# Designs tried in a protein design run: peptides against a protein of PDB entry 4GMN. Part 71

Target 1, 375 residues: chain A of PDB entry 4GMN
Amino acid sequence: RYANITLLALVTLASIGTDFQETLVKGNQGSRESPISAADEEWNGFDDADGDAMDVDQKSSSGEDQEEDYEEIDVKEDDEDDDDDSITSEMQADMERVVGADGTDDGDLEDLPTLRELIQTAVPQLIRLSNLPIDSDESLTIQSHALSALNNISWTISCLEFANGENANIHNAWYPTAKKIWRKTILPILEADSADLKLATQVTSLAWAVARVLHGETPTDGNPHRKFISLYHSSKQQAGGNSNSIEEPEDPFQGLGVKCIGVVGSLAHDPAPIEVNREVGVFLVTLLRQSNNVPPAEIVEALNQLFDIYGDEELACDKEVFWKDGFLKHLEEFLPKMRTLTKGIDKRTQPELRTRADEALLNLGRFVQYKKKHA

## One batch from the design tools (peptide; made by RFdiffusion4, then SolubleMPNN)

Design b2_p13_1_s1 (from b2_p13_1, 6 letters changed)
Fold by OpenDDE base, seed 5:
Structure b2_p13_1_s1 (fold): chain B 375 residues (1-375), chain A 13 residues (1-13)
Amino acid sequence: as target 1 above (375 residues)
Amino acid sequence: FPPPKPLPRKPWK
């Protein structure tokens, strides 16, 4: 009984985290549909006057109108209004405030009571549940659900803009909690070195969500970037040996390899130690050099991480790593390979992967040109 | 629930 109530509560918290993310994604799309007023360029029709009216008399062949009586199949839209009424009116009001809030710098979520309770009351309990001793299938199930809830909450928060002091109240409330998730949930699971690929995928997904907010301020104790690089390599070795299809997730961007790249890329941002940045940068550039054996989604993520890490020339990692270790040459040499890779993706069967690869190819060309101008 | 998808990145400027 108590276990089922706990599992239901964990599933509900994971749902709320997902629904909040979907709403943030929809809200960010709606703000981009500012109508570009198609300037009615009145294309003033060129007045070319030459009137040669060749009357070609093509004869009316009377084709018989076969009225094919298309039976209107009255597809009853069974509006199964699966009103998953899981979103309370209070949660909806908090979501509307987050989308509209000119961020107060106060780490007090006074105006966001549901988000406050989520961060201050729910997340500390989820951290506790994720650290239960695994002594039964029930404890393993509770841990997995707690990690799923933490993942969804952390991903949702990582979708907020925190640049330029935006959402500073949410950032300031989340930041200490994110560090606690890292130290109390992520690190202990990574150090336990479990052969469970499901658990490794869950903790890596959570680590990416947390590191997308903490960046280079993520605790570097125990060199966690090396653990995720090791996990990346180990996952590739296992996939190559056993013809047991680890069901590669239908979404190429949900793969463990992409998640490992996302974590280590996020960990390497300023103010990360230069040695951490170098090890990650070398790992990412090495993936590009070995691209013939790397899934396209991992190449897209590795490129995007390289752009985010080395996009600012004022950062110490630009001089001490990017230029010093000759990364520009490797990026330039990769351009023709990226063009071939991107063109090889079928737009019909993998439209998102193709769109993300086309974007990454465009950005790679621009980034190489930028770095050559600022050399 | 499927794990949340990584958001589309802003195009590099």
Scores: peptide ipSAE 0.110, ipTM 0.820, DockQ to the pose 0.089
Fold by OpenDDE base, seed 1:
Structure b2_p13_1_s1 (fold): chain B 375 residues (1-375), chain A 13 residues (1-13)
Amino acid sequence: as target 1 above (375 residues)
Amino acid sequence: FPPPKPLPRKPWK
């Protein structure tokens, strides 16, 4: 009885997290519809070819009016009010405030009551549930659902803009909680060395969402970047041996390899220790060198992470890692391979993967040109 | 170099 209520609450929290993100993504897409000025394609008027109207004299056959008394079957429209109760009016109001609020410096979420309750009340309970001793299939199910809810909440928050002090109140409220998720949920599961790839995928997804906000301020205790690099390599070894189709997720960007790259890339941002940055940078550059055996989605992610990590020349990692370890040469040598890889993606069967690869290729060219100018 | 905005990734079920 208590287990079913707990599971229902966890599923509901995971759903709320999903729907909140979907609405954030839709809201952020609506702002990117700059009106593509419909280029005035001059509709060249099709010349009026004088096609002779053949006078087809169809005789009006007077069919008798059989008044078939259609009994009005009062189809009760069961208004299946699909109460898409997913977006409460309170959540929508919180979202409108997040998009419209000039960043108040106070980590007080007084104006964001739903988000406050998620961070302050729900997340601490989810952290507790994710740390339960696994002694039954029920406790494993509770952990999995708690991780899913934490993942969805953390990803939603990670989709907010925090650059230049934007949403500083949300950032300041989330930051200590994100560190708590890392230390209490992510690290203990990583240290348990579980052979469960499902659990590893869940914790890696959560770790990426958390690391997208904490960046190089993510706790470095136990060298978690090496654990995710090890998990990346282990996942590749298992996929090669057992024809147990781990159903590759239909979305190539949902793969464990992409998630591992996303985590370690995020962990390597300034102010990460320079040696953590180097180990991650070498890992990412090594994927580009070995690109013939790497899924295209992982290459796209590895490129984006390299651009984000090394995009600023004022950072210590630019001089101490990027230039010292000769990363520019590896990026230049990868440009022709990336062009071939991107062209090999079928736009019809994998439109998103192709679009993201086209973007990453464009950015790679621009990044290489930038680095050559600032050498 | 403007950093590429991370594309929102849905690890949604």
Scores: peptide ipSAE 0.046, ipTM 0.819, DockQ to the pose 0.552; fails the geometry check
Fold by OpenDDE base, seed 3:
Structure b2_p13_1_s1 (fold): chain B 375 residues (1-375), chain A 13 residues (1-13)
Amino acid sequence: as target 1 above (375 residues)
Amino acid sequence: FPPPKPLPRKPWK
């Protein structure tokens, strides 16, 4: 009984986190579509050419209707009350406030009661549940669901804009909790060095969500970037040996390799220690050099991380890592390979991967031109 | 729930 209620509550918290995220993603897309003024280009109509339709007399072959008496099985539509696990009106009101509010600098969430309760009450319990002693299949299930809920919440919060002091109230409320998730949930699981790739995938997804907010302010205790780089390499070695394919996620961007790149890229941002930045930058550039054996989705993520890390010439990492370690040359040498890789992606079977690869290729060309101008 | 896809980035300037 208590286990089922706990699992239901964890599933509901995970659902809520997902639905919030979809709405935030849709809202952030809508605000960027400045109305392209429909220029009224009157596309002049093509003239009605009077092409005589030839009457093809298709002969009616009278096939005999065998009336098979289909007994109408009165399938009672059990009205499965789809409990539309819809965003509660309170949660929707909190989201509208998050998108519209001049964020006060105070980590006070007085105006965001649902988000406050989520951060202050639910997340601390989820951290506790993710750290239960694993002594049964039930405790494993609880841990997995707690990690899933923490993942969805952390991802949702990571979709908010925090640049230029936007949403500062939410950032300030989340920041200590995000550090607590890192120290109490993520690091202990990474240090346990379990051969469980499912658990590793869950914790890495959570780590990416948390690191997308904390960036270079993520706790450096125990060199977590090296643990995720090691996990990346270990995951590649294991996939190459046993044809017991852990079902490669249907979405190429959901792979453990992409998640590892996303984590370490996020960890390498200023104010990360310059040595952490260097080790991550060298890892990412090495993936581009070895691109023949790297999934296209990992290349897309690695490029995007490199653009974010080294996009600002005023940062110490630009001079001390990007220029000093000769990253520009590696990016230039990768341009023709990226064009070939992107063209090799079938738009029909992998439309998203192709779109993101086309974007990353465009950005790579622009980034190389920028860096050459600022050399 | 699948983790959210990385958001489409603004084109690099």
Scores: peptide ipSAE 0.108, ipTM 0.817, DockQ to the pose 0.066
Fold by OpenDDE base, seed 2:
Structure b2_p13_1_s1 (fold): chain B 375 residues (1-375), chain A 13 residues (1-13)
Amino acid sequence: as target 1 above (375 residues)
Amino acid sequence: FPPPKPLPRKPWK
C-alpha cells in the first residue's frame, strides 16, 4: 500500500518533469521564432498570355453510378486524448514566468512557488529514495523511479539559459541541490559498480543533466570522469558479445555511449583540473581517430563536447591541452571522414541524426578554421 | 567560436 503510493508519486514527479521540459522547449522555440515575416514575395507569375484554347471534346461517357453504399464504419477513434492534465495552472504560470523572467538575483524563488517546492521539498526526498538499500525488487523499482524523476527535473533545469545571468535565481537555488544529487545519488551508485546496465544508463543520464549545469565545478572526488570512460568501454564490450543486449534505444542520442560522452565532456569544462580536461580531451579525440567503429551519434556528441571545451582561447586548457597535445591536427584529419560519415546517414530514416551530423560537420570546419587563425 | 546550441534532448520516458 505505501509502496504503491510512493511509486505513483514518483511517476507523477517524473511526468511533471517531462511535461515541464517539453513546454520549456516549445516556449524557447516560439520565442526564438521571431516571426520571420514570410515576405510572401508574390512571385508574379509571368503573364504568358496567348496560348490557344484547344477545344478537347471530352465525350461524356455516362458510366452508371453504382452507389456502393459504403457503410461508414464509424471507427470511433477513441482519441482518448488523455489530455494529461499534469500541467497544472500553477506549473503553466511558473513556466511562463521562467520564459519571461529577467532573472532577479533573489535566490528565494518567491515568484516560482511550484519550482521552489520541486527543488526544496521534492528533490531532497527523491535523493533519499534513490539511496535506499537495495534488498528487494520493490526497492530497486523505487530507486529506478526516483532516478527517473531526478533525471527529468535535472534535464528540465539544464535546458534553461544561465550563461548571461538569465534565471540566476533558479541557478542559485539549483546549484547546491545539483551538487547534492551528484554526491549522494550519482557517486554512490557509480561506486557500487553493479553489472546493471539499466541502472548505469539511468545514473549516467542524471549525471549528464547535472553536469550540464555544474560543468567543471562538478565535484572531482574519486575521478568520476574515469568511471564514465570505463563505463563507455564496458558498454561497447557487452554490445559486441551477447545478442540479448538491451535493445539499443530507437533514438541514437539516448544510447549509453552518447551519455557517457556528454557527462565527461561537461566535466572537462573550466574550471576542471587540467589533467581531468586532458584525459577527457584525449578520450574524445581518440573516438574520432577510431570513428570507423563508433556510432555516428557518439561522434556528433564528441565533436560538440570538443567545441564547447576548447572554444575559448583564454582558458588554460587551450594552451595546456589543445595546442600542447596537438588536437588541431586530429580534427583537421577527421574533417574528410566526418563528411563521409554525414553523407552516409539517410535523411529519411534518421532525420535528427542527419541534421545533428550536418551541424557538427559545419561546426568542425569552422572550428578548424578558427583555431588555424588563432594559432 | 560561437558555442554550438545545445539541441533539446528528449526526456527519458
Scores: peptide ipSAE 0.045, ipTM 0.816, DockQ to the pose 0.574

Design b2_p13_1_s2 (from b2_p13_1, 8 letters changed)
Fold by OpenDDE base, seed 1:
Structure b2_p13_1_s2 (fold): chain B 375 residues (1-375), chain A 13 residues (1-13)
Amino acid sequence: as target 1 above (375 residues)
Amino acid sequence: MKPLPPLPRKPWR
């Protein structure tokens, strides 16, 4: 009885995190339809006149009117309104405020009561549940659900814009909680060195969501970047040996390799220690050099992380790592390989992967040109 | 529950 109620509550908290993310994504799409005033550049159509009128006359044949009376089967689409009534009116009001508010710098969530209760009341309980001693299949299930709820909440928060002081109230409320998730949930699970790739995938997904907000301010105690790099390599070695298909997620971007790259990339941002940045940068550049044996989604993520880490020339990592370790040359040498890789992705069978690869290829060209101008 | 997909990135400028 208590286990089932706990599981239901954990599922509900994980759903709330998902629904909140979907609404934030939809709200951010609507704000881009500010009508670019069509400057009516009258494209004067080129009048190419050649009207050769070949008249071919062919006649007559009169085949018969079989009126096949197709009975219109009125398929009542039972609109199963899967009213996923998971979103309360209070949650919806919080979501609307998060999309529309100029964030105050006070770290107060007085205007966001549901989000406040998620961060201040629910998340600390989820941290406790994720860190329980594993002594039964029930405790494993509780941990997995607690990690799923923490993942979805953390991913949702990581979808908010925090650049330039946007959503500063939410950032300031989340930041200490994100550090608690890192220290009390992520690090203990990573240190247990479990051969459970499912648990490793869950904790790595959570770690990426948390690190997307904390960046280089993520606690560096115990060199967590090396643990995720080791996990990346270990996951590749296991996939080669046992044909026990851990079903690679149907989505290429949900793979453990992509998640490991996303975590370590996020950890390497300023103000990360230069040694951490270097080890991550070398890891990412090494993936590009070895690209023939690396999944395309991991290459896309590795490129995107490199652009984010080294996109600012004022950062210490630009001089001390990017230029000093000759990363530009590796990116230039990779550009023709990326063109080949991207062209090799079938846009009919993998449209998202192709779109993300085309974007990453475009950005690689721009990034290389930028770095050449600022050399 | 499917883990949430990574958001589409904006073109690098």
Scores: peptide ipSAE 0.049, ipTM 0.797, DockQ to the pose 0.077
Fold by OpenDDE base, seed 5:
Structure b2_p13_1_s2 (fold): chain B 375 residues (1-375), chain A 13 residues (1-13)
Amino acid sequence: as target 1 above (375 residues)
Amino acid sequence: MKPLPPLPRKPWR
């Protein structure tokens, strides 16, 4: 009984985190569809008058109208309106405030009571539940659900803009909690070195979400970047040996390899130690050099992380790593390979992967040109 | 024209 109530509460908290993320993504799309009034520049068609009416009379022949009676398969849209109206009116009001808040205030989450309770009350309990001794299938299930809830909450918060002092109140409330998740949940699970790939995927997803907010301020104790690089390599070795289909997730961007790249990339941002930045940068550039054996989604993520880490020339890592270790040459040499890789992705079967690869290719060209101008 | 910086990526799901 208590276990089922705890599991239901964990599933509900995980759902809340997902629904909040979806609404933030929808809200950010709506603000960009300000209709650029395509000024109908009536391109007044060039009046080129020359009227030579070559009357090519091609005549024949009557192909018989086979009326193939397409039976209208009346696909009953069973509108199973699974209106899982799990969103409380208070949650919706908090979501509307977060999307609308030009909140420059270092203040308490007074105006965001649901988000406050989520961060201050729920997350500390989820951290506790994620650290239970695993002595039963029930304790393993509780840990997995607690990690899922922490993941969804952390991902949702990581989708907020914190640049330029935006959402500073949420950032200030989340930051100490994110560090606590890292130190109390992520590090202990990574140190336990479990052969459980499901647990490794869950903790890596959570680590990425947390590191997307903490960046180079993520605790570097015990060199966690090396553990995620090791996990990346170990996951590739296992996939090559056993024809047991690790069901590659239907979404190429949900793969453990992508998640490992996302974590280590985020950990390497300023003010990360230059040695951490170098080890991650070398790892990412090495993936590009070995791209023939790397999934396209991992290449897209690795490029993206390289652009974020080395996009600012004022950062110490630009001089001490990017230029010093000759990364520009490797990026330039990768351009023709990226064009081939991107063109090899079928737009019909993998439209998202193709779109993200086309974007990463465009950004790679721009980034190389930018760096050559600022050399 | 300043070369356009890398496009800000949409937050990945």
Scores: peptide ipSAE 0.036, ipTM 0.755, DockQ to the pose 0.121
Fold by OpenDDE base, seed 3:
Structure b2_p13_1_s2 (fold): chain B 375 residues (1-375), chain A 13 residues (1-13)
Amino acid sequence: as target 1 above (375 residues)
Amino acid sequence: MKPLPPLPRKPWR
């Protein structure tokens, strides 16, 4: 009984986190579609009328009607009432406030009661449940669900803009909790060095979500970037040796390799120690150099992380790492390879991967031009 | 739970 209620509550908390994230993504897309005024350029298409379509008369062969009597199996549509676990009106009201509010600098969530309860009451319990002694299949299940709920909540919060002091109240409330998730949930699981790739994938997904908010302010205790780089390499070695395919996720961007790149890229942002930045930058550039053996989704993520890390010339990492370690040359040498890689992705079978690769290729060209101008 | 796709990036400046 208590286990089922706990599992239901964990599933509900994780659903809530997902639905919030979808709404934030849709809202952030809608706010960028400023209506481009349809400038009425009536392109008067040319009227060329005349082409005589020849009447090819192909004949009538009358193949016979075999009436096969298909018995109409009255499949009762069981109306599965999809209990559309709809965003509660309170959650929707909190979402509308998050998108519309001039954030007060105070970490006070007085106007965001659902988000406050999620951060202050639910997340501390999820951290506790993720740290239970593993002594049974039930405790493993509880840990997995707690990690999933923490993942969805952390991803949702990471979809908010914080860069210009936007949502400062949410940032200030989340920041200490995000550090607590890192220190109490993520680091202990990473330090246990378990051969469980499922657990490693869950904790790495959570780590990416947390690191997307904390960036270079993520606790450096125990050099977590090196642990994720090691996990990246270990995951590649294990996939190459056992033909027992851990089901590669249907989505190429959900792979453990992509998640490891996302974590370490996020950890390398200012104010990260310059040596952490260097080790991550060298790792990412090395993936581009070895691109023949790297999945396209990992290349897309590695490029995107390099753009975010080295996009600002005023940062110490630009001079001390990007220029000093000659990263521009490696990016230039990768441009023709990226064009070939992107063109090799089938738009019909992998439309998202192709779109994101086309974007990353465009951005790589622009980034290289930018860096050449600011050399 | 489907892990959500990474957000569409801003075009590089």
Scores: peptide ipSAE 0.045, ipTM 0.790, DockQ to the pose 0.065
Fold by OpenDDE base, seed 4:
Structure b2_p13_1_s2 (fold): chain B 375 residues (1-375), chain A 13 residues (1-13)
Amino acid sequence: as target 1 above (375 residues)
Amino acid sequence: MKPLPPLPRKPWR
């Protein structure tokens, strides 16, 4: 009796998360049908104003080497586990106040209460249910449904724009919860090293949705990027051996390989540790080098992740990884291969894959030109 | 439930 009610509730929560995402996607498509008036605003490049190099001849003052013996202040890391799980009454009041102040259309305000209840009430229960001891087929079913609900909610939230302070109230409410999903749901399942590819696919899908919001601020404990890279390689080895059809999802972008790439790419964004960024960047570039044996959808995702990670020249990863490890050369050498790969995709049988490959090819050309200008 | 596809990316600007 209780199991059936729990399962029905989990299915309902997973449905709400899906229906909410469909609504957000439809809303965001409706705003794009505003006719882009072809104002060919010629982006007149910044005129290189000839800034006269003032030769400031600053004299070499020889400062003496005072070896100041910095006493190593043994800062006792008091591991105050400040489980400040207190959504402060101020954060609640600020959520209510921010909802009223931005001239967001009355429709976005009606959806916010539902999203709040999903984050504050549903997600903590789903985390708990995903962490139950697996001792029966019923507990495994509950976990799978809890992961499905968490996945749909997390994907929905990851479809919101958070750039430039947009939806900051939702971001601030989601951010600690997303970290909690990572630490309490994703990491324990990854560490259990289960041979269950269905579970691995579910947790990787959830991890991608969470990492699309947290990016490089995703907890680095236990090197999760390496676990997902290992899972990528393991999934390829299993697909080669047993002709037992794990029905490759009809959608090539729903494959475990694509999801692993999406996770590790998201984890490698600034402010990720340079070592994490490097390991992921090398993994992604290696996929391009080995592209003859890589599904086209994984190549598309790997390219898109490389663009997002290394698109900003001001980031430490540009200098310390992209340029230092010579990634530009690998991207240039991949351009003709990407053209061949993209042309090989039948528009009639795989229209989405072809469209996304055509986009990724265009972006690869632009990205290579950008990087050559900033070399 | 089908995992939701990654949204179409904005073209690289």
Scores: peptide ipSAE 0.044, ipTM 0.793, DockQ to the pose 0.066

